# Designs tried in a protein design run: peptides against a protein of PDB entry 5NXQ. Part 47

Target 1, 114 residues: chain A of PDB entry 5NXQ
Amino acid sequence: EIQIPVSMAAEEEYLRSKVLSELLTDTLENDGEMYGNENEVLAALNGAYDKALLRLFASACSDQNVEKALSLAHELKQDRALTAAVKISERAELPSLVKKINNIREARYEQQLK

## One batch from the design tools (peptide; made by RFdiffusion4, then SolubleMPNN)

Design b2_p10_3_s1 (from b2_p10_3, 4 letters changed)
Fold by OpenDDE base, seed 1:
Structure b2_p10_3_s1 (fold): chain B 114 residues (1-114), chain A 10 residues (1-10)
Amino acid sequence: as target 1 above (114 residues)
Amino acid sequence: DLLALVDELT
């Protein structure tokens, strides 16, 4: 059994989930619901997507690559995933990253209010 | 372990 590095496995899962999420989203926007389970599938895909990103994010934090970590945080879809990224940053003792991720969260809240 | 933390939070 070939042991795949955690980072590479996370990238694969990220890309797979990203593509599927985009395809499903486009289908829902253009053709509507066909099977009645599309929202559940989308939620599962978004969850997998964010989990994969968070693994990459954790790796970047471990490398002390704050710029890469921040760029990954911007790609997170769900607010709960941003909250997780904050907690990971706190554990990694990266207070500057914590502040920047909180700014992302605040910006998204402001956009939802408009 | 930050990866373990990801698994706990997701």
Scores: peptide ipSAE 0.691, ipTM 0.965, DockQ to the pose 0.887
Fold by OpenDDE base, seed 3:
Structure b2_p10_3_s1 (fold): chain B 114 residues (1-114), chain A 10 residues (1-10)
Amino acid sequence: as target 1 above (114 residues)
Amino acid sequence: DLLALVDELT
């Protein structure tokens, strides 16, 4: 049995979630039809997307690849996912990455206030 | 295990 590396599985799930999220968003924006569960589907897709990214992020942290980890953190959609990335960085003992992710969170809060 | 932590947090 060919064991697929965890990183490859996470990349596949990330790409799938990204494509589906984009397709659903385009459908809602262009057709304007709500069938009642689209918001729940979008929330689930965003959750799956961020989870896939966090797995890649964890892998990058394990490799001590701070630059790759930071790039992945910028792609996270939800604030709760950034909070998770901070906790993962703390567990990985990467304080520089913790600081940089907190800066991303702060920047997003400032943008929401404008 | 950082992957286990991802599963815990998501």
Scores: peptide ipSAE 0.691, ipTM 0.965, DockQ to the pose 0.882
Fold by OpenDDE base, seed 4:
Structure b2_p10_3_s1 (fold): chain B 114 residues (1-114), chain A 10 residues (1-10)
Amino acid sequence: as target 1 above (114 residues)
Amino acid sequence: DLLALVDELT
């Protein structure tokens, strides 16, 4: 069995999940057809997408690539994933990244209040 | 291991 490097596997899963999430979102927004399971499919896709991103994020943290890690954090969709990114940054001992990710989360909360 | 932490948190 050919072992694929973890970083390559994570990138592939991220790209796959991103494409599928975008296609489903476009279908819901443009076609207006609901078959009753779209929200469940979206939730599953968003979960897989964020998990894949968090793996890339963890890799960037391990490389001490704070700029790349922050860019990846901006692409996270769910608040729970941002919370996970904070915990990963804390474990990686990157306090500047912790602050910046918390700022992203706070900004999203403020947008929801408008 | 940060990757193990991802699996724990997701």
Scores: peptide ipSAE 0.691, ipTM 0.965, DockQ to the pose 0.888
Fold by OpenDDE base, seed 2:
Structure b2_p10_3_s1 (fold): chain B 114 residues (1-114), chain A 10 residues (1-10)
Amino acid sequence: as target 1 above (114 residues)
Amino acid sequence: DLLALVDELT
């Protein structure tokens, strides 16, 4: 059995989830409601997308690649995923990354209040 | 294990 490296598997899953999320979004924008459960499907796809990103993020943290980890954190869609990224960064003992991710969360929160 | 933590948090 061919063992795929964890990082490569995570990249594949990220790309797949990203494409599916984008396709659904585009379809809803052009064709409207199709199945009656689009919100649930979109939430599931966004969840899968963020989970895949968080795996890449965890790998970057393990490599002590703070810049790569931060760039990945900016691509996270859900606030709960940013919260997860903070916890992962704390476990990785990367306090500078924790601060930077919290800044992303705060910036998004401020945008929602406008 | 950071990957295990991802699974716990998602």
Scores: peptide ipSAE 0.692, ipTM 0.965, DockQ to the pose 0.865

Design b2_p10_3_s2 (from b2_p10_3, 3 letters changed)
Fold by OpenDDE base, seed 3:
Structure b2_p10_3_s2 (fold): chain B 114 residues (1-114), chain A 10 residues (1-10)
Amino acid sequence: as target 1 above (114 residues)
Amino acid sequence: DLLELVDELT
């Protein structure tokens, strides 16, 4: 039985989630049609997107590829996902990455205050 | 297992 490597499966899911999120966003912005559950759908898609990224992030941490892990963290959409990335980095014993991700969170908070 | 941790946090 051919098992697909976890990293390949995660990459596929990331790409799929990214495309769907972009398509839905474009539809809502351009058509203005509301079906009553768009916010829930968007939240679910963003959750799936971030989960896929976090799997890739975890793989990068396991490989001790801090640069790749940090690049992936920048692509995370939700603050909750950044918090998860911090916890993963802590478990991976990568304190430098923890600091860098916390800096991303702080920068986003400052942008929201402007 | 970091992948298991992802499942717990999401």
Scores: peptide ipSAE 0.687, ipTM 0.964, DockQ to the pose 0.874
Fold by OpenDDE base, seed 4:
Structure b2_p10_3_s2 (fold): chain B 114 residues (1-114), chain A 10 residues (1-10)
Amino acid sequence: as target 1 above (114 residues)
Amino acid sequence: DLLELVDELT
């Protein structure tokens, strides 16, 4: 059996989760009528999306590809996921990336206050 | 392993 590299599997999962998250978001924005559990479904989809993206992020960190890792971090939706990305960057011993991700978090907090 | 860390954090 041909084993698919972990990075390729992660990319496939990311793309799948991204499409589902976007579709659900668009449906909620346009139809407003998801039955009562819409927020739970969205949270689950966003969680799956961010998890898949964090796997790609971890791979980029392992490759010491800071620019790719940073690009992926910008695509993260939840603050919790950004916090995870910081911890991953710390474990990967990439302090410059830690600082840049913290800047993303701070910028998002400032936008929420407006 | 960074991938294991992802699983712990998510």
Scores: peptide ipSAE 0.689, ipTM 0.964, DockQ to the pose 0.859
Fold by OpenDDE base, seed 1:
Structure b2_p10_3_s2 (fold): chain B 114 residues (1-114), chain A 10 residues (1-10)
Amino acid sequence: as target 1 above (114 residues)
Amino acid sequence: DLLELVDELT
């Protein structure tokens, strides 16, 4: 069995999860609820998406590529995933990235309050 | 490593 590099596997899973999440969202917006479990499926897909993205984020942090890491953080959907990204950045000893991700989190909170 | 940390946080 051929072992796929972790980065390649993470990219594939990210893309798959992203596409499925977007397709489900579009279906709900256009066709409505069909099976009665769409919210559960969406939650699972969003979780998988953010997990895959966080793996890419961790890889970028390991490479000390702060710009790439920040770009990936902007693509995270859930607040819990941003919190995870902060913790990963702290472990990677990237304080500038920690600050920038916290700014993203704060901006999202302000948008939700409007 | 950072990948293990991802698994712990997700």
Scores: peptide ipSAE 0.690, ipTM 0.965, DockQ to the pose 0.885
Fold by OpenDDE base, seed 2:
Structure b2_p10_3_s2 (fold): chain B 114 residues (1-114), chain A 10 residues (1-10)
Amino acid sequence: as target 1 above (114 residues)
Amino acid sequence: DLLELVDELT
């Protein structure tokens, strides 16, 4: 069995989850038909997407690549995922990244209030 | 391990 590097596996899962999430979104926007479970499916897909991103994020943190980590954090969809990214950054002892991710969270909160 | 932490948080 070929052992795939963690970063490559994470990237594959990210791309898969991203494509599926986008496909679902497009389908819902075009057909307007609600099957009653779309929100649950979307939540599951977004969860998988963010999980995959967080793995890439963790890898970037391990590499001390703050710039890459921050770029990945901007792609996270759910607030819970941003919270996770903060915790990962704290564990990685990257306080500058913690601050920047918190700024992303604050900016999203402000947008929701408008 | 940061990857383990991802699994714990997701």
Scores: peptide ipSAE 0.689, ipTM 0.964, DockQ to the pose 0.872

Design b2_p10_4_s1 (from b2_p10_4 with E1S E7D)
Fold by OpenDDE base, seed 5:
Formats: structure tokens, sequence, C-alpha cells
Structure b2_p10_4_s1 (fold): chain B 114 residues (1-114), chain A 10 residues (1-10)
């Protein structure tokens, strides 16, 4: 059994989840209802996507690569994932990153109000 | 570790 490095596994899962999520989203937008479980499937895919991203995010934080971590945070889809990113940043003792991620979250809230 | 924290939060 060959162990795949965490970063590589996360990248693979991220890319897979990203593609599948995009395909599903496009299908729902263009073709409408699929099998009646679209929301559940989409939620699962988004969850997997964000989890994969958060692993990459954690790795970037461990490397003290704030710019990379911030870029990854921008790609997170769910608010709960941004909250997780904040907690990870706090554990990593990166207060500047905490602030920047909170700014992302606030910006998204403002966009949702429009 | 931070990776373990990801697992706890997701």
Amino acid sequence: as target 1 above (114 residues)
Amino acid sequence: SLLELVDELT
C-alpha cells in the first residue's frame, strides 16, 4: 500500500469535487430537476469540495503561507467552511489571515443582501 | 495538528 501525501490527496479530491460540483450545478441550471435529490447531492459535493480545500488551506497555514491560504479561502463555497478557516487560522496563530477571512465572510453577507 | 482540526470541523 502506497500512502499518498496529504497535500496530493487533498488536491486530487479538490479537483474532482470541483469538476463534479460544477457539472451538477450547470445541469441543474440548464436542465432543471434531475432525480429529486439534487440539493442533497449538491450539498454533499460542496461539502467534500470545501473539506478538500480546507486541507490545502491547513497545509498553507502550516507553511506560514498567508497569501496562498487567503487565495484558497476565497475559493471556499460555504460559510461554515469560512468559519472553519478562521478557526484553523487562529490555531495557526495567523491573526492577519483571520481578519482577512472575516472580511471575505462579511463581503459575502453583503452580497447576499443585494 | 491543523489537518486534524480540519477533520474535526468538517
Scores: peptide ipSAE 0.694, ipTM 0.966, DockQ to the pose 0.884
Fold by OpenDDE base, seed 3:
Structure b2_p10_4_s1 (fold): chain B 114 residues (1-114), chain A 10 residues (1-10)
Amino acid sequence: as target 1 above (114 residues)
Amino acid sequence: SLLELVDELT
């Protein structure tokens, strides 16, 4: 049985999800509607995208690569995904990363209030 | 594992 390394699988899934998310976004911006359930499809794609990123994030945390982990966290779209990243960082015992991700969340909250 | 935690949280 051929086993695909976790890192390779995660990278492939991330790239695929990123491309699909971008294509859907472009379509919605240009056409406005898609199959009558565009919001549900977009939510599902964003979820898949963030999940793929979180897998890469978890790998970076395992490698104790805080800078790479932080870079990946900036690419997360949903607030719930940032919350997940915090919990992963806590489990990885990376308190500095926890603080930095919380700063990202706070910055996004401030932007939404403007 | 951290990967299992990702599956739990997503």
Scores: peptide ipSAE 0.694, ipTM 0.965, DockQ to the pose 0.861
Fold by OpenDDE base, seed 4:
Structure b2_p10_4_s1 (fold): chain B 114 residues (1-114), chain A 10 residues (1-10)
Amino acid sequence: as target 1 above (114 residues)
Amino acid sequence: SLLELVDELT
């Protein structure tokens, strides 16, 4: 079996999940109504998107590329994914990145309060 | 590995 490099596989999955998530989101926003399992599908796509993104994030952390890792963290959709990014950053011993990701989380919390 | 950690957290 041909082994696909982890980074390539992760990026492909990210791009695929991103496109599908955006298409579904746009459809729901434009149509104004949700039917059937659309919410479940969207949640699943968002989960897959964040998982793929976290793999890229982990790779960036392994490379000690804090700037790239932070940029990827900003693209995460779910709070649980940001929490995961913090844990990954801690394991990678990148305290500056931990702090910056926590700042992202706090900013999102403040926005939700408005 | 960090990649394994992703699988554990997702």
Scores: peptide ipSAE 0.694, ipTM 0.965, DockQ to the pose 0.874
Fold by OpenDDE base, seed 1:
Structure b2_p10_4_s1 (fold): chain B 114 residues (1-114), chain A 10 residues (1-10)
Amino acid sequence: as target 1 above (114 residues)
Amino acid sequence: SLLELVDELT
């Protein structure tokens, strides 16, 4: 059995979950409810998507690649995932990244209020 | 590790 490198596995999972999440979203927009469990499936897919993305984020932090980490943070969908990214950045001792991610979170809050 | 932290937070 061939062991896949962690980074490669994370990227594959990210792409898979991203595609599935987008396809389901498109289906809901075009066809509406089909099976009655679409919201649960979407929530699970979004969770998997963010988890996969956070793994990539953690890898970028480990590499001290702040710009890459920040770009990945912008792709996170859920607020709880941004909160996780902040905690990861804190553990990685990247205070500038912490500030920037908090700015993203605040901006999203403001958009939701409008 | 940071990866372990991801698992804890998700």
Scores: peptide ipSAE 0.694, ipTM 0.965, DockQ to the pose 0.873

Design b2_p10_4_s2 (from b2_p10_4, 3 letters changed)
Fold by OpenDDE base, seed 2:
Structure b2_p10_4_s2 (fold): chain B 114 residues (1-114), chain A 10 residues (1-10)
Amino acid sequence: as target 1 above (114 residues)
Amino acid sequence: DLLALVDELT
């Protein structure tokens, strides 16, 4: 059995989830409601997308690649995923990354209040 | 294990 490296598997899953999320979004924008459960499907796809990103993020943290980890954190869609990224960064003992991710969360929160 | 933590948090 061919063992795929964890990082490569995570990249594949990220790309797949990203494409599916984008396709659904585009379809809803052009064709409207199709199945009656689009919100649930979109939430599931966004969840899968963020989970895949968080795996890449965890790998970057393990490599002590703070810049790569931060760039990945900016691509996270859900606030709960940013919260997860903070916890992962704390476990990785990367306090500078924790601060930077919290800044992303705060910036998004401020945008929602406008 | 950071990957295990991802699974716990998602």
Scores: peptide ipSAE 0.692, ipTM 0.965, DockQ to the pose 0.860
Fold by OpenDDE base, seed 3:
Structure b2_p10_4_s2 (fold): chain B 114 residues (1-114), chain A 10 residues (1-10)
Amino acid sequence: as target 1 above (114 residues)
Amino acid sequence: DLLALVDELT
């Protein structure tokens, strides 16, 4: 049995979630039809997307690849996912990455206030 | 295990 590396599985799930999220968003924006569960589907897709990214992020942290980890953190959609990335960085003992992710969170809060 | 932590947090 060919064991697929965890990183490859996470990349596949990330790409799938990204494509589906984009397709659903385009459908809602262009057709304007709500069938009642689209918001729940979008929330689930965003959750799956961020989870896939966090797995890649964890892998990058394990490799001590701070630059790759930071790039992945910028792609996270939800604030709760950034909070998770901070906790993962703390567990990985990467304080520089913790600081940089907190800066991303702060920047997003400032943008929401404008 | 950082992957286990991802599963815990998501």
Scores: peptide ipSAE 0.691, ipTM 0.965, DockQ to the pose 0.879
Fold by OpenDDE base, seed 4:
Structure b2_p10_4_s2 (fold): chain B 114 residues (1-114), chain A 10 residues (1-10)
Amino acid sequence: as target 1 above (114 residues)
Amino acid sequence: DLLALVDELT
């Protein structure tokens, strides 16, 4: 069995999940057809997408690539994933990244209040 | 291991 490097596997899963999430979102927004399971499919896709991103994020943290890690954090969709990114940054001992990710989360909360 | 932490948190 050919072992694929973890970083390559994570990138592939991220790209796959991103494409599928975008296609489903476009279908819901443009076609207006609901078959009753779209929200469940979206939730599953968003979960897989964020998990894949968090793996890339963890890799960037391990490389001490704070700029790349922050860019990846901006692409996270769910608040729970941002919370996970904070915990990963804390474990990686990157306090500047912790602050910046918390700022992203706070900004999203403020947008929801408008 | 940060990757193990991802699996724990997701």
Scores: peptide ipSAE 0.691, ipTM 0.965, DockQ to the pose 0.885
Fold by OpenDDE base, seed 1:
Structure b2_p10_4_s2 (fold): chain B 114 residues (1-114), chain A 10 residues (1-10)
Amino acid sequence: as target 1 above (114 residues)
Amino acid sequence: DLLALVDELT
């Protein structure tokens, strides 16, 4: 059994989930619901997507690559995933990253209010 | 372990 590095496995899962999420989203926007389970599938895909990103994010934090970590945080879809990224940053003792991720969260809240 | 933390939070 070939042991795949955690980072590479996370990238694969990220890309797979990203593509599927985009395809499903486009289908829902253009053709509507066909099977009645599309929202559940989308939620599962978004969850997998964010989990994969968070693994990459954790790796970047471990490398002390704050710029890469921040760029990954911007790609997170769900607010709960941003909250997780904050907690990971706190554990990694990266207070500057914590502040920047909180700014992302605040910006998204402001956009939802408009 | 930050990866373990990801698994706990997701």
Scores: peptide ipSAE 0.691, ipTM 0.965, DockQ to the pose 0.883

Design b2_p10_4_s3 (from b2_p10_4 with E1D E7D)
Fold by OpenDDE base, seed 1:
Structure b2_p10_4_s3 (fold): chain B 114 residues (1-114), chain A 10 residues (1-10)
Amino acid sequence: as target 1 above (114 residues)
Amino acid sequence: DLLELVDELT
């Protein structure tokens, strides 16, 4: 069995999860609820998406590529995933990235309050 | 490593 590099596997899973999440969202917006479990499926897909993205984020942090890491953080959907990204950045000893991700989190909170 | 940390946080 051929072992796929972790980065390649993470990219594939990210893309798959992203596409499925977007397709489900579009279906709900256009066709409505069909099976009665769409919210559960969406939650699972969003979780998988953010997990895959966080793996890419961790890889970028390991490479000390702060710009790439920040770009990936902007693509995270859930607040819990941003919190995870902060913790990963702290472990990677990237304080500038920690600050920038916290700014993203704060901006999202302000948008939700409007 | 950072990948293990991802698994712990997700």
Scores: peptide ipSAE 0.690, ipTM 0.965, DockQ to the pose 0.881
Fold by OpenDDE base, seed 3:
Structure b2_p10_4_s3 (fold): chain B 114 residues (1-114), chain A 10 residues (1-10)
Amino acid sequence: as target 1 above (114 residues)
Amino acid sequence: DLLELVDELT
């Protein structure tokens, strides 16, 4: 039985989630049609997107590829996902990455205050 | 297992 490597499966899911999120966003912005559950759908898609990224992030941490892990963290959409990335980095014993991700969170908070 | 941790946090 051919098992697909976890990293390949995660990459596929990331790409799929990214495309769907972009398509839905474009539809809502351009058509203005509301079906009553768009916010829930968007939240679910963003959750799936971030989960896929976090799997890739975890793989990068396991490989001790801090640069790749940090690049992936920048692509995370939700603050909750950044918090998860911090916890993963802590478990991976990568304190430098923890600091860098916390800096991303702080920068986003400052942008929201402007 | 970091992948298991992802499942717990999401």
Scores: peptide ipSAE 0.687, ipTM 0.964, DockQ to the pose 0.871
Fold by OpenDDE base, seed 2:
Structure b2_p10_4_s3 (fold): chain B 114 residues (1-114), chain A 10 residues (1-10)
Amino acid sequence: as target 1 above (114 residues)
Amino acid sequence: DLLELVDELT
């Protein structure tokens, strides 16, 4: 069995989850038909997407690549995922990244209030 | 391990 590097596996899962999430979104926007479970499916897909991103994020943190980590954090969809990214950054002892991710969270909160 | 932490948080 070929052992795939963690970063490559994470990237594959990210791309898969991203494509599926986008496909679902497009389908819902075009057909307007609600099957009653779309929100649950979307939540599951977004969860998988963010999980995959967080793995890439963790890898970037391990590499001390703050710039890459921050770029990945901007792609996270759910607030819970941003919270996770903060915790990962704290564990990685990257306080500058913690601050920047918190700024992303604050900016999203402000947008929701408008 | 940061990857383990991802699994714990997701």
Scores: peptide ipSAE 0.689, ipTM 0.964, DockQ to the pose 0.867
Fold by OpenDDE base, seed 4:
Structure b2_p10_4_s3 (fold): chain B 114 residues (1-114), chain A 10 residues (1-10)
Amino acid sequence: as target 1 above (114 residues)
Amino acid sequence: DLLELVDELT
């Protein structure tokens, strides 16, 4: 059996989760009528999306590809996921990336206050 | 392993 590299599997999962998250978001924005559990479904989809993206992020960190890792971090939706990305960057011993991700978090907090 | 860390954090 041909084993698919972990990075390729992660990319496939990311793309799948991204499409589902976007579709659900668009449906909620346009139809407003998801039955009562819409927020739970969205949270689950966003969680799956961010998890898949964090796997790609971890791979980029392992490759010491800071620019790719940073690009992926910008695509993260939840603050919790950004916090995870910081911890991953710390474990990967990439302090410059830690600082840049913290800047993303701070910028998002400032936008929420407006 | 960074991938294991992802699983712990998510």
Scores: peptide ipSAE 0.689, ipTM 0.964, DockQ to the pose 0.854

Design b2_p10_5_s1 (from b2_p10_5, 3 letters changed)
Fold by OpenDDE base, seed 2:
Structure b2_p10_5_s1 (fold): chain B 114 residues (1-114), chain A 10 residues (1-10)
Amino acid sequence: as target 1 above (114 residues)
Amino acid sequence: SFADDIIASY
């Protein structure tokens, strides 16, 4: 059996979840309501997207690649995903990354207040 | 990885 490296598996899952999330969004924009649970489906897809992205984020942190990790953090959609990224960064002992991710969270919060 | 529990509980 072919063993897939963890990083490749994470990348594949990220790409798959990203495509599915985008396809659903496009379909809803073009065709309107499809079912009665679009919001739940979208939330599930976004959750899967962020979860897959967090795997890549953790890998970047493990490699001490702060710039890559930060770039990935900017792609996270949900606030709870940013919280998870902070926890991962703390465990990786990357305080500068913790601060930068918290800045992302604060910026999004301020935008919501406008 | 070191973050498996964090990601699994997300």
Scores: peptide ipSAE 0.609, ipTM 0.952, DockQ to the pose 0.840
Fold by OpenDDE base, seed 5:
Structure b2_p10_5_s1 (fold): chain B 114 residues (1-114), chain A 10 residues (1-10)
Amino acid sequence: as target 1 above (114 residues)
Amino acid sequence: SFADDIIASY
């Protein structure tokens, strides 16, 4: 049995979730085909995607790599994922990162209002 | 990791 490092496992999960999410999104946008469960599937995929990203994010925080962590935070899709990222940043004692992630959240809120 | 519980509960 080959043991896969946590970081590699997270990357694999992220890539898988990203690809599947993109494929589904493209299909729905281009074909408009609805079976009735697309929203559920998309939510699950987005959840898995963000969860995988959060693992990478936590790793970056552990490395005190704020720039990498911030870049990963920008890739998060769900607001609840950004909230989780803030919590992780707080535990990592990275207040500057906390502020920057909250700025991302606020920016997304403003975009939703337009 | 220090964030395992946060991620697991996501």
Scores: peptide ipSAE 0.609, ipTM 0.952, DockQ to the pose 0.912
Fold by OpenDDE base, seed 3:
Order: C-alpha cells, then structure tokens, then sequence
Structure b2_p10_5_s1 (fold): chain B 114 residues (1-114), chain A 10 residues (1-10)
C-alpha cells in the first residue's frame, strides 16, 4: 500500500473540499434553482471543508505557528468548526490563539444580530 | 496527532 504523507493528504483534501464547496455555491447563486437537496449537499460540503481545514489548523498548532493557525481559523465557515479550533488550541496550550479565535466567534455573532 | 479525536468527531 502506498502511503501518502499526512501533510500532503491534508492539503489535498482541503483543496478538493474548497473547490467543491465553491463550485456548488456558484451554481446555486447563478441558477437559483432548488431541487430539495441542495441545502443538504451544501451542508455536507461545508462540513468536509471545515474538517479538512481543521487538519491543517492542527498541524499549524503542532508547529507552534500561531500566525498560520489564526489565518486558517478565519477561513472556517461553521461556528462549530471554530469551537473545534478552540479545543485544538487548548490542547496545544496556545491560550493567545484561544482568545483570538473566540474574538472571531464574537464578531460573527454580532454581525448575525445586525 | 494530538487532535485526531476532535477532528474525527466533528
């Protein structure tokens, strides 16, 4: 069995998920048609996207690269993904990153209330 | 990885 390095596998999955998510989003925005399953597909793709991104995030945390980790956190779409990022940051013992990610969450909450 | 369980359960 051919083994792919973890970093390469994570990057490939992230890119694949990102492209698929963007393609679906563009299709929905341009066509405006609903067949009853688009929201479900979109949710699945967003989930896969965030999950792949979290793998990259965890790698950045393990490297103690806070700046890269924070940049990746800004790319997360779902609030539950930010929560996961906080948990990962806590395990990595990066309290400054925890605070910064919580600030991202708070900012998004405020925007949703407007 | 130290975060595998967190990511797997996402």
Amino acid sequence: as target 1 above (114 residues)
Amino acid sequence: SFADDIIASY
Scores: peptide ipSAE 0.606, ipTM 0.952, DockQ to the pose 0.850
Fold by OpenDDE base, seed 4:
Structure b2_p10_5_s1 (fold): chain B 114 residues (1-114), chain A 10 residues (1-10)
Amino acid sequence: as target 1 above (114 residues)
Amino acid sequence: SFADDIIASY
């Protein structure tokens, strides 16, 4: 069996998870259909989405592509995903990226206070 | 990868 490169596999998973999350969101917001498990499905999809993004994020960090890594961090939805991104950045010894991701977290916290 | 355990534990 042909082994798919890790970067391509991660990108595929990210795109798949993103599309599914968007489709579900559109259905709930526009169609108003409720079946009783939408919140659980959305949480699972968001988890898979962020996990896929974190794989891409780690790859960007490995490539020392801080700009790409930061762009990916902005796309993360869950706070726990940002925490994971900070941990990855610390292991990659990218302190500037750590600071910028923490700024994203702080900004989101401030928005929640409104 | 250096981040495999972090991602796996997510």
Scores: peptide ipSAE 0.604, ipTM 0.952, DockQ to the pose 0.904

